# Designs tried in a protein design run: peptides against a protein of PDB entry 4U39. Part 2

Target 1, 302 residues: chain A of PDB entry 4U39
Amino acid sequence: SIKVIGVGGGGNNAVNRMIENEVQGVEYIAVNTDAQALNLSKAEVKMQIGAKLTRGLGAGANPEVGKKAAEESKEQIEEALKGADMVFVTAGMGGGTGTGAAPVIAQIAKDLGALTVGVVTRPFTFEGRKRQLQAAGGISAMKEAVDTLIVIPNDRILEIVDKNTPMLEAFREADNVLRQGVQGISDLIATPGLINLDFADVKTIMSNKGSALMGIGIATGENRAAEAAKKAISSPLLEAAIDGAQGVLMNITGGTNLSLYEVQEAADIVASASDQDVNMIFGSVINENLKDEIVVTVIATG

## One batch from the design tools (peptide; made by RFdiffusion4, then SolubleMPNN; aimed at target 1 A271 S272 M280 I281; its pose is not in this set)

Design b1_p14_1_s4
Fold by OpenDDE base, seed 5:
Structure b1_p14_1_s4 (fold): chain B 302 residues (1-302), chain A 14 residues (1-14)
Amino acid sequence: as target 1 above (302 residues)
Amino acid sequence: MKIKYFHVGKAPRS
């Protein structure tokens, strides 16, 4: 089974976005120290952590309170994660609950023997130096607690959105990028296909790989597959080129008119931009809500 | 997202 656990406000917003987009084949868990915020979650499983420590009033933007809250609730977290083959831990870094609790929850998942993937954001520079410093500490702790960590640099979202985009929409786009990171991987495993990937192949690419990079490309028109693939490998979300990546996960999503040729063309472009000995897996998804658009998501590991 | 079809494979150069 695959479980997605949203930790704190940002993680729970991302989980809500995943549920709204009908990401299939996963169980959703919402975790928070704030009981009022947790009640707004759409997740089937809602867990208040640190009830004794915080009395449901949240972590006060203190990562140490978030950490202690997860430690207090360890047995409940273990029970909720029990039997998972894979666990996604999603959070917005820089806050109290997400920054402090996400590494603890990730370690619990890993200790249970689940393939543990972190999908987290760095705060925008405008959120201030305190949040950036807290996020850096949380990301460091996440790297030690997960098999693979995808870090979304929120400042790079400002390069892909209009300059007039309201701040609230920039945060919604961050939630959407977190969704794309989780869904890009979970669809490869959880969605019944004509050819199912062995979960062992996913483990080979993602186990003990440390930091991963994510790129997204969207295109339309006659060369849409090639353009989407080129945009994905040159995405502003990539902190580096993928040419040294030893492992690549690629998801190609299109409408009902997505051709096998387009899938192969996109896969060849991404493979050519990767290491010569790259272990690359790819999936194709037909989404009826897509018209002439192709979306390519690339996750590079190693 | 309404998924009608999903296919997973290895890249041709892998």
Scores: peptide ipSAE 0.028, ipTM 0.593, DockQ to the pose 0.338
OpenDDE base, seeds 1, 2, 3, 4: peptide ipSAE 0.019, 0.019, 0.017, 0.032; ipTM 0.551, 0.541, 0.556, 0.650; seeds 1, 2, 4 fail the geometry check

Design b1_p14_7_s4
Fold by OpenDDE base, seed 3:
Structure b1_p14_7_s4 (fold): chain B 302 residues (1-302), chain A 14 residues (1-14)
Amino acid sequence: as target 1 above (302 residues)
Amino acid sequence: SAFDAKKKKVVILK
């Protein structure tokens, strides 16, 4: 089974966005130290952590409180994650609960033998130096606790959105990019396409790889496959070019009109931008909600 | 890897 665990405010917003976008084949778990925020989760499983420590009042933006809250609730987290083959741990780094609890939860998932994938954001620069420093500590702890850690730099989202985009919409886009990172992987396993991957294929690319980068490209029209692939490999979310990656996982998602030619064209573009010795796997997904759009997601590891 | 080195540079510069 695949489980997605949202940790703290940003992680739970991402989980809500996944549920709203009907991401299939995954079980959702919401974790928070704030009981009022947790009540707004759409997840089937809602877990308040650190009830004794925090009394449901949250972590006060302190990662040490988030860590201790997860440690207090270890047995409950173990029970909720038991029997998962794959666990996604999603969080916004820089806060109290997400930064402190996500590494503890990830370690619990890994110790249970699940393929453990972190999908996390770095805070925007405007959130201040304290959040950036807290996020750096949380990301370091996550890197040790997971098989693969996808790190999304929120400042790069500002390169994708209009300059006049309100701060609230920039946070919504961060939640959407977290959704795209989880869905781009989970759909390869859970959602049929023209080229299906198994869990073993994904496990070969993601097991014990450390930090990863993600690129996304979306296009329409006659050259949509090539354009989407080119946008993915040049995505602002890719803080580095995919050259020198040891592994590449590619998702090519389209509507019912997606052709095998378009899938191959997109895969060839990503392969040509990768090292010759890269372990690249790609899958295709059919999403009936996509009309003329192709979405290419690239995850580079190593 | 060269890729890990590129990632580290970006992480350190922020």
Scores: peptide ipSAE 0.096, ipTM 0.651, DockQ to the pose 0.031
OpenDDE base, seeds 1, 2, 4, 5: peptide ipSAE 0.022, 0.084, 0.034, 0.022; ipTM 0.468, 0.660, 0.579, 0.447

## One batch from the design tools (peptide; made by RFdiffusion4, then SolubleMPNN; aimed at target 1 F282; its pose is not in this set)

Design b1_p15_2_s4
Fold by OpenDDE base, seed 4:
Structure b1_p15_2_s4 (fold): chain B 302 residues (1-302), chain A 15 residues (1-15)
Amino acid sequence: as target 1 above (302 residues)
Amino acid sequence: MKKKLLAFYSGKGRP
């Protein structure tokens, strides 16, 4: 089974976005120290952590409170994650709950023997230096606790949105990028396509790989496969080129009109941008909601 | 060296 655990405000917003976009084949868990915020989750499983420590009033933007809240609730987290083959831990780094609790939750998932994937954001620069420093500590702790950590640099989202984009829309786009990171992997296992991967293939690429980079490309029209692949390998979300990566996981998602030719064309572009000795796996997914769009997701590991 | 493109066809292609 695949479980997605959203930790704190940003993680719970990402989980809500996944549910709203009908991401299939996963169980959703929302975790928070704020009981009022947790009530707004669309997840079936809602877990308040650190009830004694915080009294449901949240972590006060303190990562140490988030950490202690997860430690207080360890047994409850273990029971919720038990029997998962794969666990996605999603959070916005820089806050209290997400930054402090996500590494503890990830370690619990890993200790249970699940393939543990972190999908987290760095805060925007405008959220201030304190959040950036807290996020750096949380990301460091996540690297030790996961098999693979995908880090989304929120400032790179500002390169793909209009300059007049309201702050709330920039946060919604961060939630959407977190969704794309989880869905880009989970769909390869859970959603039928033209080329499916098994869990063992994904485990081979993602087990004990440390940091990963994610690129996303979306296109329409006659050359949509090639354009989506080119956008993915040149994505602003990639803090480095995919050249030099030891492993590449590629998802090619399209509507019911996705062809094997388009899948091959996209795969050849990503393979050509990658090292000759890279371990590349790719899958294709059919998503009826995309109609004429192709979405290429590339995850570079190592 | 041959790029190992591992395409796994899960044979559950619906006809």
Scores: peptide ipSAE 0.007, ipTM 0.459, DockQ to the pose 0.057
OpenDDE base, seeds 1, 2, 3, 5: peptide ipSAE 0.007, 0.006, 0.005, 0.007; ipTM 0.469, 0.385, 0.389, 0.460

Design b1_p15_4_s3
Fold by OpenDDE base, seed 5:
Structure b1_p15_4_s3 (fold): chain B 302 residues (1-302), chain A 15 residues (1-15)
Amino acid sequence: as target 1 above (302 residues)
Amino acid sequence: MIKKIKFFHVGKAPK
């Protein structure tokens, strides 16, 4: 089974966004130290951590409280994650609960033998230096606790949205990018295709790879596949080019009119931008809601 | 050198 665990406010917002977008074939778990915020989760499984430590009042933006809260609730986390083949741990880094608890939860998932993938955000620069420093510590701890860590730099979201985009919409776009990172991988495994990805193939690309980069491209029109692929490999979300990546996961999502030619064209572009010896896995997904849009998600590992 | 490209087509997202 595939489990998505949202940790703290940002992780729970991302999980809510995944549920609202009907991301299929995954079980959702919401984790928080704030009982009131946790009650607003759409996840079927809601877990309050550190009930003795925090009394449900949250972590007070302190990562050490988030860490201790997850440690207090270790057995409950183990039970909720038991039997997962893959665990996505999603969080907004820089806060108390997400930053402190996500690495502990990731380590629990990994110790249970699940393929453990972190999908996390760095805070915007405007959230202040304290959040950036807390996020850096949490990201370092996540990197040790996961098989693959996708880090989304929120400041790069400001390069892909209009300059007039309200702060609340920039946070919603961060939640959407977290969704795209999880869905881009989970759809490759959980959605039965004409050619199913062996979970072993995903495990080969993602197991013990450390930091990964994610690019997204969206396009419409006659050259939409090529344009979406070019946008994905040049995405502002990529902190580096994919030319040195040892592994690439590509998801090509389109409407019912997605052709095999478009899938091949997008795959050839991404492969051409990658290392000669790259282990590339790609899947195609049909989403009837995209109509004329193609979405290419690229995840580069190694 | 032929890149090891594994092609996988995942089916329709369930309605």
Scores: peptide ipSAE 0.021, ipTM 0.567, DockQ to the pose 0.084
OpenDDE base, seeds 1, 2, 3, 4: peptide ipSAE 0.018, 0.010, 0.016, 0.000; ipTM 0.516, 0.487, 0.495, 0.408

Design b1_p15_4_s4
Fold by OpenDDE base, seed 3:
Structure b1_p15_4_s4 (fold): chain B 302 residues (1-302), chain A 15 residues (1-15)
Amino acid sequence: as target 1 above (302 residues)
Amino acid sequence: MKKEIKFLHVGKAPK
């Protein structure tokens, strides 16, 4: 089974966005130290951590409180994650609960033998230096606790949105990019396509790889496959070129009109931009909601 | 139908 665990405010917002976009074949768990915020989760499983420590009042933007809250609730986290083959741990880094609890939860998932993937955000520069420093510590701890860590640099989201985009919409786009990172992997396993991957293929690419980068490309029209692939490999979310990656996981998602030719064209573009010795796997997914759109997701590992 | 939020009450350890 695949489990997605949203940790703290940002992680819970991302999980809500996944549920709203009908991401299939995954179980959703919402974790928070704030009981009021947790009640707003759309997840089927809701877990309050650190109830004795925090009294449900949240972590006060302190990562050490988030960490201790997860440690207090270890047995409950173990029970909720038990029997998962894969666990996505999603969080906004820089806060209290997400930054402190996500590494503890990730370690618990890994110790249970699940393929553990972190999908986390770095805070925007405008959130201030304190959040950036807290996020750096949380990301370092996540890197040690996961098999693969996808880090979304929120400042790069500002390169793909209008300059007049309200701050609230920039946060919603960060939640959407977290959704795309989880869905881009989970759909390869859980959703039928033209080319299906098994869990063993995904495990081979993602097991003990450390940090990963994600690129996303979306296009429509006659050359949509090639355009989406080119946008993915040149995505602002890629802090480096994919040519240095040891592994590449590619998802080509389209509507019911997605052709095998379009899948091959997109795969050839990504392969041509990758190292010759790269372990590349690709899958295709049919999403009836995309109509004329193609979405290419590239995850570069190693 | 309102899906009842199943609070998984992790059972109190017996005294």
Scores: peptide ipSAE 0.016, ipTM 0.427, DockQ to the pose 0.016
OpenDDE base, seeds 1, 2, 4, 5: peptide ipSAE 0.006, 0.007, 0.010, 0.008; ipTM 0.367, 0.380, 0.459, 0.387; seeds 2, 5 fail the geometry check

## One batch from the design tools (peptide; made by RFdiffusion4, then SolubleMPNN; aimed at target 1 L188 D268 A271 F282; its pose is not in this set)

Design b1_p16_3_s1
Fold by OpenDDE base, seed 5:
Structure b1_p16_3_s1 (fold): chain B 302 residues (1-302), chain A 16 residues (1-16)
Amino acid sequence: as target 1 above (302 residues)
Amino acid sequence: LTPFQKKKNVTVLNLK
């Protein structure tokens, strides 16, 4: 089974966005130290952590409280994650609960033998230096606790949105990018396409790889496959070019009109931008909601 | 904790 665990406010917002977008074949778990925020989760499974420590009042933006709250609730987290083949741990780094608890939860998933993937955000620069410093510590702890860690630099979202985009919409876009990171991987396993991957294929690319970069491209029209692939490999979300990556996981998602030719064209573009010795795997997913759109997701590891 | 916070059943759905 595939489980998605949202940790703290940002992680729970991302999980809500995944549920709203009907991401298939995954079980959702919401984790928080704030009982009021947790009640707003759409997840079937809701877990309050650190009930003794925090009394459901949250972590007070302190990562050490988030860490201790997850440690207090270790046995409950283990039971919720038991039998998962894959666990996505999603969180907004820089807060109390997400920053502190996500590494502990990731380690629990890894110790249970699940392929453990972190999908996390760095805070926007406008959230202040304290959040950035807390996020750096949380990201470092996540890197040690996961098989692969996808880090979304929120400041790069400002390069893909309109300059007049309200702050609340920038956070909603961060939640959407977290959704795309999880869905771009989970759909390769859980959703039929033209080219299906098994869990073993995904595991070869993601096991013990450390930090990963994600690029996303969306296009329509006659050259949509090539345009989406070019946008993915040049995505502002990529902090570096993919040419140095040891592994590449590619998802090509389209509507019912997605052709095998379009899949091959997109794959060839991503392969040409990668190292010759790269271990590249690609899958194709059919999403009837995309109509004329193609979405290319590239995850570069190593 | 306001009296309203005590009555919200945090349904810890123990996954049985």
Scores: peptide ipSAE 0.045, ipTM 0.539, DockQ to the pose 0.010
OpenDDE base, seeds 1, 2, 3, 4: peptide ipSAE 0.012, 0.008, 0.007, 0.008; ipTM 0.371, 0.441, 0.442, 0.438; seed 4 fails the geometry check

Design b1_p16_3_s4
Fold by OpenDDE base, seed 1:
Structure b1_p16_3_s4 (fold): chain B 302 residues (1-302), chain A 16 residues (1-16)
Amino acid sequence: as target 1 above (302 residues)
Amino acid sequence: LTPFEKKKKVTVLYIK
């Protein structure tokens, strides 16, 4: 089974976005120290952590409170994660609960023997230096606790949105990018396509790989596969070119009109941008909602 | 550090 655990406000917003976009084949768990915020979650499983420590009033933007809250609730977290083959831990780093609790939850998942993938954001620079420093500490702790950590730099989202985009919409786009990171992997396992991957393939690429970067490309038209692949490997979300990555996981998602030729064309572009000795795996997914769009997701590890 | 991991670190330092 695949479990997605949203930790704190940003993680739970991402989980809500995943549920709203009908990401299939995963169980959703919402975790928070703030009981009022937790009540707004769309997840079936809602877990308040650190009830004794925080009394449901949240972590006060303190990562140490988030950490202690997860430690207090360790047994409940273990029970909720038990039997998962794969666990996605999603959080907005820089806050109290997400920054502090996500590494603890990730370690619990890893200790249970699940393939543990972090999908986290760095705060926008405008959120201030304190949040950036807290996020850096939380990301460091996440790297030790996960098999793979996908880090999304929120400032790079500003390069893909209009300059007049309201701040609230930029945060919604961050939630959407977190969704795309989880869905881009989970669909390879849970959703049939033209080329299916098994869990063992994904595990080979993602086990004990440390930090990863994600690129996303979307295109339509006759050359949509090639354009989507080119956009993915040149994505602003990629803090570095995929050249020199030890592993590449690629998802080619299209509508019912997705051809095997388009899948191969996209895969060849990503392979050509990768090292010759890279462990690249790719899968295809059929999503009837995409109609004429192709979405290419590239995850580079190593 | 792999060449890719080195590149990631440089970019992370620049964004900070």
Scores: peptide ipSAE 0.029, ipTM 0.532, DockQ to the pose 0.029
OpenDDE base, seeds 2, 3, 4, 5: peptide ipSAE 0.015, 0.020, 0.025, 0.017; ipTM 0.349, 0.365, 0.426, 0.359

Design b1_p16_4_s4
Fold by OpenDDE base, seed 1:
Structure b1_p16_4_s4 (fold): chain B 302 residues (1-302), chain A 16 residues (1-16)
Amino acid sequence: as target 1 above (302 residues)
Amino acid sequence: LTPFEKKKNKTVLLKL
């Protein structure tokens, strides 16, 4: 089974966005130290952590409180994650709960033998230096606790959105990019396509790989596969080109009109941008909600 | 560190 655990405010917003977009084949768990914020979760499983420590009042933007809250609730987290083959831990880094609790939760998932994937954001620069420093500490702790850590730099989302985009919409786009990172992997396992991957294929690319970067490309029209692939490998979310990556996981998602030729064309573009010795695995997904669009997601590891 | 990991780490250091 695949479990997605949203940790703190940003992680829970991402989980809500996943549920709203009907991401299939996953179980959703919301974790927070703030009981009022947790009540707004759409997840079926809602877990308040650190109830004794925080009394449901949140972590006060302190990562050490988030850490201790997860440690207090360890047995409950173990029970909720038990029997998962794969666990996604999603959080907005820089806060109290997400930054402190996500590494503890990830370690619990890994110790249970699940393939543990972190999908986390760095705060926007406008959130201030304190949040950036807290996020750096949380990301370091996540790298030790996961098999793969996808880090999304929120400042790069500002290169994808219009300059007039309100701050609240920039945060919604961060939640959407977290959704795309989880869905881009989970769909390869859970959703049928033209080329299906098994869990063992994904595990081979993601097991003990450390930090990863994600690129996303979306296109329409006659050359949509090639354009989507080119956009994915040149994505602003890729803080580095995928050359020199040890592993590449690629998702090619299209509508019912997705052809095997389009899948091959997209895969060849990503392979041509990668090293010759890269372990590249690609899958295709059919999403009936995608009419004329192709979405290419690239995850580079190593 | 792989060439890719070095690139990732350099970008992190430039944002700190």
Scores: peptide ipSAE 0.238, ipTM 0.783, DockQ to the pose 0.028
OpenDDE base, seeds 2, 3, 4, 5: peptide ipSAE 0.084, 0.189, 0.172, 0.090; ipTM 0.674, 0.758, 0.742, 0.683

Design b1_p16_7_s3
Fold by OpenDDE base, seed 1:
Structure b1_p16_7_s3 (fold): chain B 302 residues (1-302), chain A 16 residues (1-16)
Amino acid sequence: as target 1 above (302 residues)
Amino acid sequence: LTPFEKKKNKTVLFLK
């Protein structure tokens, strides 16, 4: 089974966005120290952590409170994660609960023997230096606790949105990018396509790989596969070119009109941008909601 | 560190 655990405000917003976009084949768990915020979660499983420590009033933007809250609730977290083959831990780094609790939850998932994937954001620079420093500490702790950590730099989202985009919409786009990171992997396992991957394939690319970068490309029209692949490998979300990555996981998602030729064309473009010795795997997914769109997701590890 | 990990770490340093 695949479980997605949203940790703190940003992680729970991402989980809500995943549920709203009908991401299939996953169980959703919402974790928070703030009981009022947790009540707004759409997840079936809602877990308040650190009830004794925080009294449900949240972590006060302190990562040490988030950490201790997860430690207090360890047995409950273990029970909720038990039997998962794969666990996605999603959080907005820089806050109290997400930054502190996500590494603890990830370690619990890893200790249970699940393939543990972190999908986290760095705060926007405008959120201030304190949040950036807290996020850096939380990301460092996440790297030790996961098999793969996908880090999304929120400042790069500002390169893909209009300059007049309201701040609230930039945060919604961060939630959407977190969704795309989880869905881009989970769909390869849970959703049939033209080329299916098994869990063992994904595990081979993602086990003990440390930090990863994600690129996303979306295109329509006759050359949509090639354009989507080119956009993915040149994505602003890729803080570095995929050249020199040890592993590449690629998802080619299209509508019912997705051809095997388009899948191969997209895969060849990503392969040409990768090292010759890279462990590249790719899968295809059929999503009837995409109609004429192709979405290429690239995850580079190593 | 792999060449890719070195590239990632440089970018993280510039975002600090």
Scores: peptide ipSAE 0.176, ipTM 0.723, DockQ to the pose 0.028
OpenDDE base, seeds 2, 3, 4, 5: peptide ipSAE 0.034, 0.030, 0.106, 0.046; ipTM 0.590, 0.575, 0.670, 0.608

## One batch from the design tools (peptide; made by RFdiffusion4, then SolubleMPNN; aimed at target 1 D187 L197; its pose is not in this set)

Design b1_p18_1_s2
Fold by OpenDDE base, seed 2:
Structure b1_p18_1_s2 (fold): chain B 302 residues (1-302), chain A 18 residues (1-18)
Amino acid sequence: as target 1 above (302 residues)
Amino acid sequence: MKVTVYVYKNGKLVKTYT
């Protein structure tokens, strides 16, 4: 089974966005220290952590409170994660609950033998230096607790959206990029009918790989597949080039007119930008809501 | 949703899931 755990406000917003976009084949768990915020989750499983410590009032933007809250609730977290083959831990780094609790939850998942993937955001620069420093500590702790960590630099989202985008929409786009990171992987594994994807192939790419890079490309028109792939490998979301990446997960999503040629063309571009001995899993996904658009998501490891 | 998955190992196609 695949479980997606949203941790704290940002993680739970991302989980809500995943549910709204009907990401299939995954179980959603919302985790928070704030009981009121947790009630707004659309997840089937809602877990309040640190009920004794916080009394449901949240972590007060203190990562140590978030950490202690997850430690208090360790047994409940273990029970909720039991039997998962894969666990996605999603959070906005820089806050109290997400920053402190996400590494603890990730470690619990890893200790249970699940393939543990972190999908987290760095705060925007405008959220202030304190959040950036707290996020750096949380990201460092996540690196030790996960098999693969996807870090989304929120400031890079501002490079792909309109400059006039309101602050609230920039946060919604961060939630959407978190969704794309999870969905880009989960669609390859959890899609009904792909019951036979050997999870060992996914483990080969994602187990003990540390930090991963994520790129997204979108295009339309005759060369849309090639253009989307080129945009993905040069995405502003990439903190580095994917050259030398030993593992790649690629999702190519298109409408009903997505051709095998387009899929292969996009795959060849991404493979050519990676290590010559790359281990790559790529999938073509048909989304009937897409017309002429192709979306390429690349996750590079190693 | 229809998904086809291709697995490459060491730059070679090794599996296709349809």
Scores: peptide ipSAE 0.416, ipTM 0.901, DockQ to the pose 0.900
OpenDDE base, seeds 1, 3, 4, 5: peptide ipSAE 0.214, 0.032, 0.036, 0.297; ipTM 0.801, 0.630, 0.606, 0.874

Design b1_p18_5_s1
Fold by OpenDDE base, seed 5:
Formats: C-alpha cells, structure tokens, sequence
Structure b1_p18_5_s1 (fold): chain B 302 residues (1-302), chain A 18 residues (1-18)
C-alpha cells in the first residue's frame, strides 16, 4: 500500500489539494498538533500528535515542539503506517509541526521497512529568515530519515507564476507543486498507463538516494511531448541540471490520446539531457482529465 | 548509444508483459 502523510499546516494543505485532484491508489493521513486546523483536513485518517504536550494548541512555530509531539505519539504513528510499502511524507518546512514532526514520522516509516520519500518545500524568502533557518534544520533532519528527499524551493515557484500573483495564490501553487511531486511518483505505481512501473523499479531508483530534484513540464499541441520534456529538464524547480544525476525517474502523463510515439519522444529528450550511465526509468500514466495536455515529471536522484 | 538501448529495452520488455 501507498500512504501519504501531510505533516502540519503546509503538509495538510498539500494533502487537501491531492484529494481535491482525486489522486488515486493512496491512503491519506493528516497529522497536526493543532486540533482546529486538523479538523479542516479532508483526509480519511486524522491524527492529533502531542495532545499532552500541546493540548491541541499547535507547536507555536517551534520545531522542537513538533519533534516532541511526534515522539509522544510514536505508537499511534507506527499503527497508522503499519503495512505501508511506500510512505510519502509531505510538509512545508519552516513551521513548528511540519519541520519538527516530519523527520520523526519519516524515520518511523523507514524503520517499518517502507520506501520513505520526503516531498517538502523551502519557505519563500518573504516568510523571513527565521523560517528559512528552521527549514534548513528540518531539511537536514529529513535527509537522514528518508530514502529520497525532494525539496521544492518556493522562491522558484515565483518564476513560473505572474509577478502580480497574490501571496495566497503563491502558497496554493506551492501546495500544487507538492501534489505534483507525490502524484508524479504514486501514479507510476497505482495508475494504469501505456508503461506501468512496478514498485521494485521505483524502489531501485529511490532507495537510499538522499536529495532529489524535480522538474515539471506541461505542453499542448502537435509537439506537446517534446515541449513538455524540454520544459521538465529546464524547469525553474531544478536547482541544478539533471546532468550528473545517478538516477532519473520520469512520468509522462497524458489523456486517452497519448501515443507510444509521444512517450518515446519525451523519454529520448530526457535521456539525451542525462548522463550516459544514468539509471533512468520511465512510466506513462493515462489521466482522462488531461484533454490535449501532456505533463512530464522528472525526478533526478544522486 | 547505450542510453537509447536501455530505453528501447524497457519499451520492448514491458510491451511483452502487457
């Protein structure tokens, strides 16, 4: 089974966005120290952590409170994660609960033998230096607790949205990029396509890889496959080129009109931008909600 | 040349299992 755990406010917003976009074949778990915020989750499983420590009043933007809250609730987290083959831990780094609890939850998932993938955001520069410093500590702790850590730099989202985009919409786009990171992997396993991957293929690329970068490309029209692939490998979300990556996971998602030729064309472009010795795997997914769009997601590891 | 062979082998391998 695949489980997605949203940790704290940002992680729970991302999980809500995943549910709203009908991401299939995954179980959703919302985790928070704030009982009021947790009640707003759309997840089937809702877990309040650190009830004794916080009394449901949240972590007060303190990562140490988030950490201790997850430690207090370890047995509950273990029971919720039991029998998962894969666990996605999603959080907005820089807060109290997400930053402190996500590494603890990730370690619990890993200790249970699940393939553990972190999908997290760095805060926007406008959220201030305190959040950036807290996020750096949380990302470091996540890196040690996961098999693969995808880090999304929120400031790079500002390069793909309009300059006049309201702050609230910039956060919604961060939630959407977190969704795309989880869905881009989970769909390869859980959703039928022209080329399905098995869990063993994904495990080979993602086990003990540490940091990963994600690129996304979307295109329409006659050259949509090639354009989406080119956009993915040049994505602003990539802090570095995919050149030098030891592993590449590629998802090619399209509508019912997605051709095997388009899948091959997109895969050839990503392979040509990657090292000659890269371990590349690719899958395709059919999403009937994609009319004429192709979405290419590239995850570079190593 | 080697990367194209791996890609082609993935296509040919999984198309046989469908």
Amino acid sequence: as target 1 above (302 residues)
Amino acid sequence: MKVKKKLLSYFVGKAKDL
Scores: peptide ipSAE 0.015, ipTM 0.464, DockQ to the pose 0.055
OpenDDE base, seeds 1, 2, 3, 4: peptide ipSAE 0.015, 0.008, 0.008, 0.014; ipTM 0.462, 0.462, 0.447, 0.484; seed 4 fails the geometry check

